# Designs tried in a protein design run: peptides against a protein of PDB entry 4Z63. Part 64

Target 1, 334 residues: chain A of PDB entry 4Z63
Amino acid sequence: LCLGMNDLTGNIPEDLFHLKRLNLLGIQENRLSGSLSREIRNLSSLVRLDVSWNLFSGEIPDVFDELPQLKFFLGQTNGFIGGIPKSLANSPSLNLLNLRNNSLSGRLMLNCTAMIALNSLDLGTNRFNGRLPENLPDCKRLKNVNLARNTFHGQVPESFKNFESLSYFSLSNSSLANISSALGILQHCKNLTTLVLTLNFHGEALPDDSSLHFEKLKVLVVANCRLTGSMPRWLSSSNELQLLDLSWNRLTGAIPSWIGDFKALFYLDLSNNSFTGEIPKSLTKLESLTSRNISVNEPSPDFPFFMKRNESARALQYNQIFGFPPTIELGHNN

## One batch from the design tools (peptide; aimed at target 1 P304)

Design b2_p25_2_s1 (made by RFdiffusion4, then SolubleMPNN; from b2_p25_2, 12 letters changed)
Fold by OpenDDE base, seed 3:
Parts: structure tokens; C-alpha cells; sequence
Structure b2_p25_2_s1 (fold): chain B 334 residues (1-334), chain A 25 residues (1-25)
């Protein structure tokens, strides 16, 4: 049953939850309100539930132990409060959980030992607090993780050295500290291609440890951290780099010539720093910018990107990495 | 600009364009 992208209002009729053979319920992008009925437990054949982009409120019902076939739960952009229900946090069938842009709170807890099928987790823009769950690497298939805009504390857990499945990771604006430790840990994530750390580590020094290595890194976004230091030498070994945003920091020194050696680099933002010297000539020879039609179909994270040009400007949403226009921004450096 | 992976506005109903992403499964 697909009723998404309409103008439906009110609550869901309770009789709808008597459809025992229903595999897919999509009611996203409406104006449905009220609590999400606990009677969804009656949809025992449900594989996909999409209630995103509505006006639902209250706590998410703890009935997911009665939905043994549920693979996809999309509830982003609602008014859900409370925590992740225990049955949801223990779901062995769930592949994707998207609850971004809600008002979920408390300590984030998932039973990763039980969530053996989870490969995509989006809990961005909620009200979770406390520390990052150190057991996330126990979710052995977890590839896409967005925990941005929560009020976490402390550092990236040491256990994330073992986060082998991690490919796309955002911790943007989550009050994290110790970028040196974070990068030292995350470099061990061998499948990591996208890393977003914007609005963290305020005032810290961007490490220039040549022992750091991110071989598979394609997207690195560490903007607006007021980071000190210079362009890190270790980044030069990330030959697959496609997008780099280090804007709005306090980075100094010269922009090194190797920045123009990245064959796939199509988006570079080093603006609003304190770089000095000349613009490397190699930047004028970037293959990705000299070729007329380079379209790379690379995997992208499930979470969206937003570009905020300045504090007064509205954020622009980008659903895919390659939705960004080819860009070189070096402005506002002194 | 500053790239984010977050909704800049915590609201029940966003005024942003709908997300068109192929979710991993």
C-alpha cells in the first residue's frame, strides 16, 4: 500500500493495521499526525514501513518484535520523542533505520549483536546525548552511519578501529573532541570512503602525522572547526579523493602542489582559512575539471548533504555527492 | 560554503525538497 506524496491529514485509520498480509506500507510525505499506533504490530508481514515526512508525535511504539520481516523503517522528519524502542534496537531483520530529524533523546543504545542485518543507520538531527555507542562496530554489516547533530560527548571510541564495514560516516556537529584521536582511530576503517566531521573539535589542531593513511577516502568534510595547522601531508596519499571541504578553519601555510594531483577531485573548498602563498599551478590542471563530461557513478551515502554558504543563507540540499557542481573555492584567505 | 550532513532545522515538517536517495539494502 503506497499512499505517499499526497496531502493526507489526520491519523491513520486503525482498520489499516488489520492488513495482515501487507508487505509494504508507504505513507510518507503527507500531513499525518498523532501517535504512531502500536497496532502496527498487527502487520506481521511488513517488510517496509515508510512514515517519513509527516507530523507524527509521541514515542515510537515498542512492537518491532512482532514485525519479524521488517527490513526498512523510515521515519525521518517527524516529531517522535523518547528513545529507540528496545525491540527496534534488537531487530535482527532490520536493514535500514532512518529516524533523522526527530526529537529522539536519551543515550543512544543499539544491540548490535542482535542487529545482524543493519547496514544503514540515520539518526542525524535528534536530541541524543551522552557518548557514542562503543558497540557500533559490532553491527558487522553497518555501512552507512549518520549521527550528525546530536549532543554527544567525548571522543570517537577506540572500538571504532574495528569498524570494518563502515563506508559512509557523518558525525557533523555532535560536540566531539580530539580530532587527532578520531582520525587515528578512523584510519583503521578500511572501507571508509566518506567522512564528515564538520562543526566538531573546535579550536583543535588538524594533525599532520604522516603515519595517518586513508587509502579509500573519497569525501572528506571537516569544515567550521576553527582548526589550526596546515594542509595535512597524510591526505596526499588519499589518491581517490573527490571532495574536500576544509573551509572555515584557521589553517595556515601554503596550499601544497599535491592538491592538484588528485585525478578525481572535483570539489575543493579551502575558503575562509588563513592560507598564504600562491595558488598551486597544479590546480589548473585537474583532470576532473578539464574534461567536459566526466560523470562518475560512485556509491553515495544515504544521508543528504547540506551546503550553507554563510550564516544568513539558507542551506542547500544535495541528495548525491555528484550533485555538487565542480568547485574550487579558495576565497577569504589571508 | 560549509558542508553538512544534517538538517539545519529541527522541525516536524521540513521545507526542504524531498530526499531522492537510493537506499542501501
Amino acid sequence: as target 1 above (334 residues)
Amino acid sequence: GVLLSEDPRLRVRSDEEPINVIYTS
Scores: peptide ipSAE 0.365, ipTM 0.733, DockQ to the pose 0.061
OpenDDE base, seeds 1, 2, 4, 5: peptide ipSAE 0.150, 0.019, 0.321, 0.235; ipTM 0.723, 0.573, 0.700, 0.730; seeds 2, 4 fail the geometry check

Design b2_p25_2_s2 (made by RFdiffusion4, then SolubleMPNN; from b2_p25_2, 12 letters changed)
Fold by OpenDDE base, seed 4:
Structure b2_p25_2_s2 (fold): chain B 334 residues (1-334), chain A 25 residues (1-25)
Amino acid sequence: as target 1 above (334 residues)
Amino acid sequence: GTLLSEDIRSRVSSDEEPTNVIFTS
């Protein structure tokens, strides 16, 4: 049953929850309000539940133990409060959980040993506090993780060295500290291709430890951290790099010539730093900018990102990083 | 260009310093 993208108001009729054979309920992008009914528990055949982009409020009902086939729960952009219900945090069937842009709070707790099928988690823009869950790596299939814009504190857990499934990770604007530790830990995530750490680690030094290595790194965004230091030499070994944003830091020194050696680099922003010296001529040899035959077709994070082409323009939502125009930004350096 | 995380229910992104790329919050 797909009722999305309408102007429906009020709450879900209770009689709808009598549909025991319903596999898909999509009521996204409406004006539905009130609490999400606990009678969802009656939809025992439900595989996909999309209630995103509504005006739902209250706590998410703790009824997911009665939804043994539920794979997808999308509830982003609502007014949900409280925590993740215990039954949801223990769901063995759930593949994707998206509760971005809500008002969920408290400590983030997931029973990852139970959530054996979870591969995508988007809890960005909530009010979770405390530390990052140390047991996230126990979610053995968890590939996509957005925890941005929460009130986490401290450091990336040491346990994340074992986060083998992690491919796409955003921790933007989550009050994290110790970038050296974070990078030292996350380099062990051998499947990590996308790492976004913007608006953290304020005023710290970007480590230049040559022992750091991100083999599969394609997207690195560490903007607006007021980081000191220079272009990190360890990054030169990430030969698959496609997007690099280190803008709005306090990085100094020269832009190294190896920046032009990245064959797939199509988006580079080093603006608003304190780089000096000459612009490397190697940048003119970037294959991604010169060759018409280079197709960038790779997996991207499940969580969206937004781009403003100018400060006054409306931000555009992108689901694929490759939607970005080829860009070299080196402005506002001293 | 500037990338931002813009959620319709949050003004935080608009109050933040500009950044090139912000994945969704």
Scores: peptide ipSAE 0.026, ipTM 0.604, DockQ to the pose 0.095
OpenDDE base, seeds 1, 2, 3, 5: peptide ipSAE 0.022, 0.032, 0.032, 0.125; ipTM 0.574, 0.625, 0.623, 0.681; seeds 2, 3, 5 fail the geometry check

Design b2_p25_2_s3 (made by RFdiffusion4, then SolubleMPNN; from b2_p25_2, 11 letters changed)
Fold by OpenDDE base, seed 5:
Structure b2_p25_2_s3 (fold): chain B 334 residues (1-334), chain A 25 residues (1-25)
Amino acid sequence: as target 1 above (334 residues)
Amino acid sequence: GTLLSLDPRLRVRSSEEPINVIYTS
């Protein structure tokens, strides 16, 4: 049953919860309000529940132990409060959980040992506080993680060295500290392709330790951190790099010639730094910018990226990194 | 990695604060 993208208001009719054979309930993009009924527990065949972009409020009902087939729960852009219900945090069937842009609060806790099927987690733009959950790496299938715009004070947990499944990770604007530790830990995530750390580590020094190595890194976004230092030499070994954003930092020195050796680099933003010297000639020979045939068959994070021309401009959503126009931004350096 | 069955809407929604923003010059 799909009723999304309408002008439906009020509450969900109770009789809807009598549909025992319902596999998919999509009521997204309406104006439904009130609490999400606990009677969703009656939808025992439910595989996908999408209540996103509504006006739901209150706590998410703790009835997910009665939804043994639920794989997808999308509740982003609502007014949900409280924490993640225990039954949801212990769901063995759940593959994707998206509760971005709500008012969830407290410490983020998931029973990753129980959540054996979880592969995508989007909890961005909530009110979670405390520290990052150390047991996230125990979610052995968890590939996509967006925890941006929460208040996770402190450092990336050491346990994330064991986050083998992690491929796409955003911690943008989450009050994180110690970039050296973070990179030192996350380099052990051998499947990590996308890393977004924007608006953290304010004023810290970007480490230039050549021992750091991100073998599979394709997307690195560490913008607006006011980082000091220079272009990190360790990055030169990330041969698959496609997108690099180090804008709005305090990086100095020359832009190294190896920046032009990235065969797949199609988006480069080093703007609003303090780089000096000449623009490397190698940048003019980037294959990805000279060839019109860019392969789009590459994995992208489940969480969206946004592009803004300036802070006041409207953000444009890009669901895939290749949606970004090929770009070289070196402005505002001197 | 594997792309999952997440189908975010393409239309811009003012109710959702943009995250993972890349700023262009």
Scores: peptide ipSAE 0.091, ipTM 0.649, DockQ to the pose 0.312
OpenDDE base, seeds 1, 2, 3, 4: peptide ipSAE 0.020, 0.022, 0.021, 0.025; ipTM 0.545, 0.533, 0.503, 0.586; seeds 1, 4 fail the geometry check

Design b2_p25_2_s4 (made by RFdiffusion4, then SolubleMPNN; from b2_p25_2, 13 letters changed)
Fold by OpenDDE base, seed 2:
Structure b2_p25_2_s4 (fold): chain B 334 residues (1-334), chain A 25 residues (1-25)
Amino acid sequence: as target 1 above (334 residues)
Amino acid sequence: GKLLSEKVAERVRPDEEPTNVIYTS
């Protein structure tokens, strides 16, 4: 049953929950309000539940133990409060959980040993606090993780050294500290291709430890951290780099010539730093900008990026990184 | 016609709080 993208108001009719054979309920992008009924528990055949982009409020009902086939739960952009209900945090069937842009709060707790099928988690823009959950690496299939715009004070847990499934990770604007520790830990994530750490580590030094190595890194965004230091030499070994954004920091020194050696680099933003010297001639030889057609269909994070001209400008949403215009931005380096 | 980048971009819907922001000129 798909009723999305209408102007439906009120609550879900209770009789709808009598549809025992319903596999898909999509009521997204409406004006449905009130609490999400606990009677969704009656939809025992449900595989996909999309209630996103509505006006739902209250706590998410703790009935997911009665939805044994549920693979997809999309509830982004609602007014949900409280935490992730226990039954949801223990769901063995759930593949994707998207509760981005709600008002969920408290400590983020997932029983990762139970959530054996979870591969995508988007909890960005909520009110979670405390520390990052140390047991996230126990979600053995968890590939896509967006925890941006929460308040996860502290450091990246040491346990994340074992986060082998992690491929796309955003911790943007989450009050994190100790970038040296974070990078030292995350370098052990062998499948990590996308790392977004923007608006963290305020005023820290970007480590230039030659022992750091991110072999599979394609996208690195560490903007607006007021980071000091220079272009990190360890990054030169990330041969698959496609997007680098270190803008709005306090980085100094020369832009190294190796920056032009990345064959797949199509987006480079080093603007609003304090780099000096000459622009490397090697940048004029970037293959991706001279001849390469970048595929829009390449694997990318499930969470979107947003481009803004400035802090006050309206954002433009990009659901795929490869939709970014080819860019070399070196402006405002004085 | 629209550039490829424009085709894959969307305006932010109401009540959406942008995250993973990339600032560009």
Scores: peptide ipSAE 0.359, ipTM 0.759, DockQ to the pose 0.245
OpenDDE base, seeds 1, 3, 4, 5: peptide ipSAE 0.341, 0.329, 0.345, 0.306; ipTM 0.747, 0.746, 0.753, 0.730; seeds 1, 3 fail the geometry check

Design b2_p25_3 (made by RFdiffusion4)
Pose (drawn by RFdiffusion4):
Structure b2_p25_3 (pose): chain A 334 residues (1-334), chain P 25 residues (1-25)
Amino acid sequence: as target 1 above (334 residues)
Amino acid sequence: SAELEEFLAEKRDEELDNPENVLYL
């Protein structure tokens, strides 16, 4: 049953909850509102539930043991409150959970021993607080995590050294501390390709510690953190690097020669720092910016990227990394 | 349909004014 992208109003007629054989309900992008009824436990054949872009509110009903076939739950852009219900946090069948841009709050609690099919999680633009849940690496299939724009505090848990499935990790604007510990821990996630740390670690020093090694790293964004220190040389060992954004920090010293050695680099933003010295000549022999013989695969995280020119400008959206224009941005330095 | 277009446009504006995964120029 596909009703998506219309102008429907009111709540879901209780009539709909008699459909015990329905495996797909798309009601997304309407004006629907009210609470999402607890009678939804009666729809035991559901595989894909798309409730996104409506006006729903109230708690998400805790009925998800009654929906053992649920694989995709899409609730993004609604007014849902409370945390993740225990039954949803215990669902062994969920592949994907998108609750981004909701009014959700409290501690974030998932039973990752129980969620053996979870491979993608998007909780962005919510009010989840407390520490990042230490048990997240226990979701052995979780590849994509977007926790951006939340109300967490403290450090990245030590157990994140074991997050073997992690590929795309977006932590922007989440009030994270100790970038030194965050980078030392996260370098042990061998599948990490894209990492967004923007608006965290405010005023901290960027670790220069050269034992740090991110081998498969493709996209590194750590911006507007007002970080101090120099261009970190440990980054020169990430040969796959495609997009680097260190902008809006307090970084100083010269821009080193090895920045021109990234063969897949097509975008770099070092703007709005305290960088001095001349421009390194090696930026003229960047391979992805010269010939057409460098070829690589675009990273594929499940989240869009946003770009802001200044603090008051409306943002630009890029659903894919290769939507960024090939750019050298060195403005507002010394 | 006009009310829905307006609602979606409003939500789009809010998303672009308060983005996540932000790069800065």

Design b2_p25_3_s1 (made by RFdiffusion4, then SolubleMPNN; from b2_p25_3, 13 letters changed)
Fold by OpenDDE base, seed 3:
Structure b2_p25_3_s1 (fold): chain B 334 residues (1-334), chain A 25 residues (1-25)
Amino acid sequence: as target 1 above (334 residues)
Amino acid sequence: SAARKELLAKREEELLLNPTNVIYR
């Protein structure tokens, strides 16, 4: 049953929960309000539940143990409060959980040992606090993780060295500290292609440790951290780099010539730093900017990116990295 | 209701004003 993108108001009719053979319930992008009914437990054949972009409030009901076929739960852009229900945090069937842009709070806890099918997790823009869950690497299929805009404290857990499934990771604006430790840990994530760390590590030094290596790194975004230091030499070994944003930091020194050796680099933002010297001539030879054939078909994160012209501006949403225009931004350096 | 429309619009605007994974340009 797909009723998304309408002007439906009020509550879900109770009789809808009698549909025991229902595999898909999509009621997204409506004006549905109140609590999400516990009677969703009666939808025992449910594979996909999309309640996103509504006016739901209260706690998410703890009934996911009665939904053994549920693979997709989308609840983003609601008013949900409380934590992740225990039955949801233990779901062995769940592949994708999206609860972005809610008011969920407390310590983030997932039973990753039980969540054997979880491949995508979006909990961005919530009120989770405390430390990052050390057991996230136990979610052996977890590839996409957005935890941005929560109030996590401390550093990236050492256990994330073992996060082999991790491909797309955002921790932007989550009050994290110790960028040196974070990068030192995350370099061990062999499948990591996208790393977003914007609005963390305030005033720290960007490490220039030549021992750091990100083999498969395609997208690195570490903007607006007030980071000190220079362009890190370790980044030159990330030959697959497509997007680099280090804007709004306090980086100094020259822009190195090797920045133009990235064959796939189509988006570079080094603006609003303190870089000096000449613009490398190698930047004028970036193949990705001269050839129209950027292969648009690469896997993108499940979480969207947003482009903002300034802090007060309305963002433009980009669901794919390749939606960004080819860009070299070196403005506001001195 | 007008209030619900306004609340949805507000949530959308809040999301776009304060998104995750921001690239500044």
Scores: peptide ipSAE 0.329, ipTM 0.800, DockQ to the pose 0.627
OpenDDE base, seeds 1, 2, 4, 5: peptide ipSAE 0.232, 0.313, 0.243, 0.310; ipTM 0.833, 0.857, 0.828, 0.784; seed 2 fails the geometry check

Design b2_p25_3_s2 (made by RFdiffusion4, then SolubleMPNN; from b2_p25_3, 16 letters changed)
Fold by OpenDDE base, seed 3:
Structure b2_p25_3_s2 (fold): chain B 334 residues (1-334), chain A 25 residues (1-25)
Amino acid sequence: as target 1 above (334 residues)
Amino acid sequence: SAARKALLEKREQELLENPTNVIFR
């Protein structure tokens, strides 16, 4: 049953929960309000539940133990409060959980040992606090993780050295500290292609440790951290780099010539730093900017990116990295 | 209701004003 993208108001009719053979319930992008009914437990054949972009409030009901076939739960852009229900945090069937842009709070806890099928987790823009869950690497299929814009404290857990499934990771604006430790840990994530760390590590030094290596790194975004230091030499070994944003930091020194050696680099933002010297001539030879045909249709993160022209501007949503226009931004350096 | 419309518009606006993964340009 797909009723998304309408002007439906009020509550879900109770009779809808009598549909025991229902595999898909999509009621997204409506004006549905109130609590999400516990009676969803009666939808025992449910594979996909999309209640996103509504006016739901209250706690998410703890009934996911009665939904053994549920693979997809989308609840983003609601008013949900409380934590992740225990039955949801222990779901062995769940592949994708999206609860972005809610008011969920408390310590983030997932039973990753039980969540054997979880491959995508979006909990961005919530009110989770405390430390990052150390057991996330135990979610052996977890590839996409967005935990951005929560109030996590401390550093990236050491256990994330073992996060082999991790491909796309955003921790932007989550009050994290110790960028040196974070990068030192995350370099061990062999499948990591996208790393977003914007609005963390305030005033720290960007490490220039030549021992750091990100083999498969395609997207690195570490903007607006007030980071000190220079362009890190370790980044030159990330030959697959497509997007680099280090804007709005306090980086100094010259822009190195090796920045133009990235064959796939189509988006570079080094603006609003303190870089000096000449613009490397190698930047004028970036193949990705000269050839129209680099449609690298590579897998993008499940979480969206947002482009803002300024802090007060309305963001533009980009669901795919390749939606960004080819860009070299070196403005506001002195 | 007008109030519900306003609330949805507000949430959308809040999302776009305070995005999760920001690229500043």
Scores: peptide ipSAE 0.297, ipTM 0.847, DockQ to the pose 0.612
OpenDDE base, seeds 1, 2, 4, 5: peptide ipSAE 0.290, 0.271, 0.279, 0.186; ipTM 0.770, 0.771, 0.770, 0.813

Design b2_p25_3_s4 (made by RFdiffusion4, then SolubleMPNN; from b2_p25_3, 15 letters changed)
Fold by OpenDDE base, seed 1:
Structure b2_p25_3_s4 (fold): chain B 334 residues (1-334), chain A 25 residues (1-25)
Amino acid sequence: as target 1 above (334 residues)
Amino acid sequence: MAAREELQAKREQELLENPTNVIFR
């Protein structure tokens, strides 16, 4: 049943939950309000539940143990409160959980040993607090993780050295500390292609440890951290780099010539730093900017990116990294 | 029309209030 993208208002009729053979319920992009009914438990054949972009409120009902076939739960952009219900946090069938842009709170707890099918987790823009869950690497299929804009504190857990499934990771604006530790841990994530760490590590030094290596890194965003230091030499070994944003930091020194050696680098933002010297001539030879053949077919994160011209500017949503225009921004340096 | 405009307004509000994964220019 697909009723998305209408002007539906009020609650979901309870009689809808008598549809025991229903595999897909899509009611996204409406004006549906109230609590999500506990009677969703009656939808025992449900594979996909999309309630996103509504006005739902209250706690998410703890009935997911009665939904043994549920693979996709999309509840982003609602007013949900409380935590992730225990049955959802233990779901062995769930592949994708998107609860971005809600009011979920408390400590983030997932039973990753039970969540054997979880491959995508978007909990960005919630009110989760405490530390990052140390057991996320136990979610052995978890590839896409957005935890941005939560009230996490402390450091990236040491256990994330074992996060082999991790490919796309955002921790933007989550009050994280110790960038050296974070990078030292996350370099062990052999499948990590996208790393977003914007608005963390306030005033720390960007490590220039040549022992750091991100083999498959394509996207690095570490903007607006007030980071000190220089362009990190370890980044030069990330030969697949496509997007680099280090804007709005306090980075100094010269822009190194190796920045132009990245064959796939189509987006570079080093603006609003304290870089000095000449613009590397190698930047004029970036193949991605000279050749039209940007491979549009590369996998992107499931979470969106938002471009802002400044902190007060309206953000533009980009669902794909390749939706960004080819860009070199070096403005507002010394 | 109204639904699309309201959805757009919600998206805009979300983008203003709660942008995740911000790239600054």
Scores: peptide ipSAE 0.180, ipTM 0.749, DockQ to the pose 0.686
OpenDDE base, seeds 2, 3, 4, 5: peptide ipSAE 0.054, 0.192, 0.138, 0.176; ipTM 0.740, 0.721, 0.726, 0.736; seeds 2, 3 fail the geometry check

Design b2_p25_4 (made by RFdiffusion4)
Pose (drawn by RFdiffusion4):
Structure b2_p25_4 (pose): chain A 334 residues (1-334), chain P 25 residues (1-25)
Amino acid sequence: as target 1 above (334 residues)
Amino acid sequence: SEEDEIIAAAKAAADPDNPENVLWM
């Protein structure tokens, strides 16, 4: 049953909850509102539930043991409150959970021993607080994590050294501390390709510690953290690097020669720092900016990227990394 | 695939007036 992208108003008629054979309900992008009824436990054949872009509110009903076939739950851009219900946090069938841009709050609690099919999680633009849940690496299939724009505090848990499935990790604007510990821990996630740390670790020093090694790293964004220190050399060992954004920090010293050695680098933003010295000549032999013989695969995280020119400008959206124009941005330095 | 279609639709529906994963110029 597909009703998406219309102008429908009111709540879901209770009539709909008699459909015990329905495996797909798309009601997304309408004006629907009210609470999402607890009677939804009666729809035991659901596989895909798309409630996105409506005006729903109230708690998400804790009925999800009654929906054992649920694989996709899409609730983004609604007014849902409370945390993740225990039944949803215990669902062994969920592949994908998208609750981004909701009014959700409290501690974030998932039973990752119980969620053996979870491979993608998007909780962005919510009010989840407390520490990042230490048990997240226990979701052995979780590849894509977007926790951006939340109210967490403290450090990245030590157990994140074991997050073997992690590919795309977006932590922007989440009030994270100790970028030194965050980078030392996260370098042990061998599948990490894209990492967004923007608006965390405010005023901290960027670790220069050269034992740090991110081998498969493709996209590194750590911006507007007002970080101090120099261009970290440990980054030169990430040969796959495609997009690097260190902008809006307090970084100083010269821009080193090895920045021109990244063969897949098509975008770099070092703007709005305290960089001095001349421009390194090696930026003239960047391979992805010269010939057409460098070819690589674009990273594919499940989240869009946003770009802001200044603090008051409306943002630009890029659904894919290769949507960024090939760019050298060195402005507002010394 | 079905999951790819979902992901493409979810990313295309994101609102620039409420950005996350922000790059700064």

Design b2_p25_4_s1 (made by RFdiffusion4, then SolubleMPNN; from b2_p25_4, 11 letters changed)
Fold by OpenDDE base, seed 4:
Structure b2_p25_4_s1 (fold): chain B 334 residues (1-334), chain A 25 residues (1-25)
Amino acid sequence: as target 1 above (334 residues)
Amino acid sequence: SLEDEIINQSKSRADPSNPINVIFR
């Protein structure tokens, strides 16, 4: 049953929960309000539940133990409060959980040893507090993680050295500290391709440790951290780099010539730093900017990115990294 | 896949959680 993208109001009719054979319920992008009924437990055949982009409120009902086939739960952009219900945090069937842009609070707790199928987790823009859950690496299939815009104080857990499944990770604007430790840990994530750390590590030094290595790194976004230091030499070994945003920091020194050696680099933002010297001539040799048909269809994070063309412009959502226009931004440097 | 398309359609447009070249002051 797909009723998304309408102007439906009120609550879900209770009789809908009698549909025991229903595999897909999509009621996204409406004006549905009230609490999400606990009677969803009656939808025992449910594989996908999409209630996103509504006006739902209250706590998410703790009924997911009665939904043994549920793979996809999308509840982003609602008014949900409380925590992740225990049955949801223990769901062995769940592949994707998206509860972004809600009012969920408390400590983030997931039973990763039970959540054997969890592949994508989007809890961005909530009110979670405390520390990052140390047991996230126990979610052995967890590839996509967005925890941005929460209040996860402290450092990246040491346990994340073992986060082998992690490919796409955003911790943007989450009150994190110690970028050196974070990078030192996350370099061990062998599948990490996208790392977003914007609005963290306030005033810290970007490490220039030659021992750091991110072999598969394609997207690095560490903007608006007021980071000091220079362009990190270790980044030059990330040969697959496609997008680099280090804008709005306090980085100094020259822009190194190796920045033009990235064959796949199509988006570079080093603006609003304190870089000096000449613009590297190697930037004119970027293959991604000179060749007509680099349609690189590569996997992208499940979480979206946003770009503004100017301060007055509406932010454009990009669901794919390759949706970004080829860009070189070097403005507002010395 | 069909599931991927459905997932992509359900992505939030309003979440500035991952800005590129966007400064929130």
Scores: peptide ipSAE 0.217, ipTM 0.707, DockQ to the pose 0.352
OpenDDE base, seeds 1, 2, 3, 5: peptide ipSAE 0.149, 0.102, 0.117, 0.143; ipTM 0.676, 0.689, 0.677, 0.684; seeds 1, 2 fail the geometry check

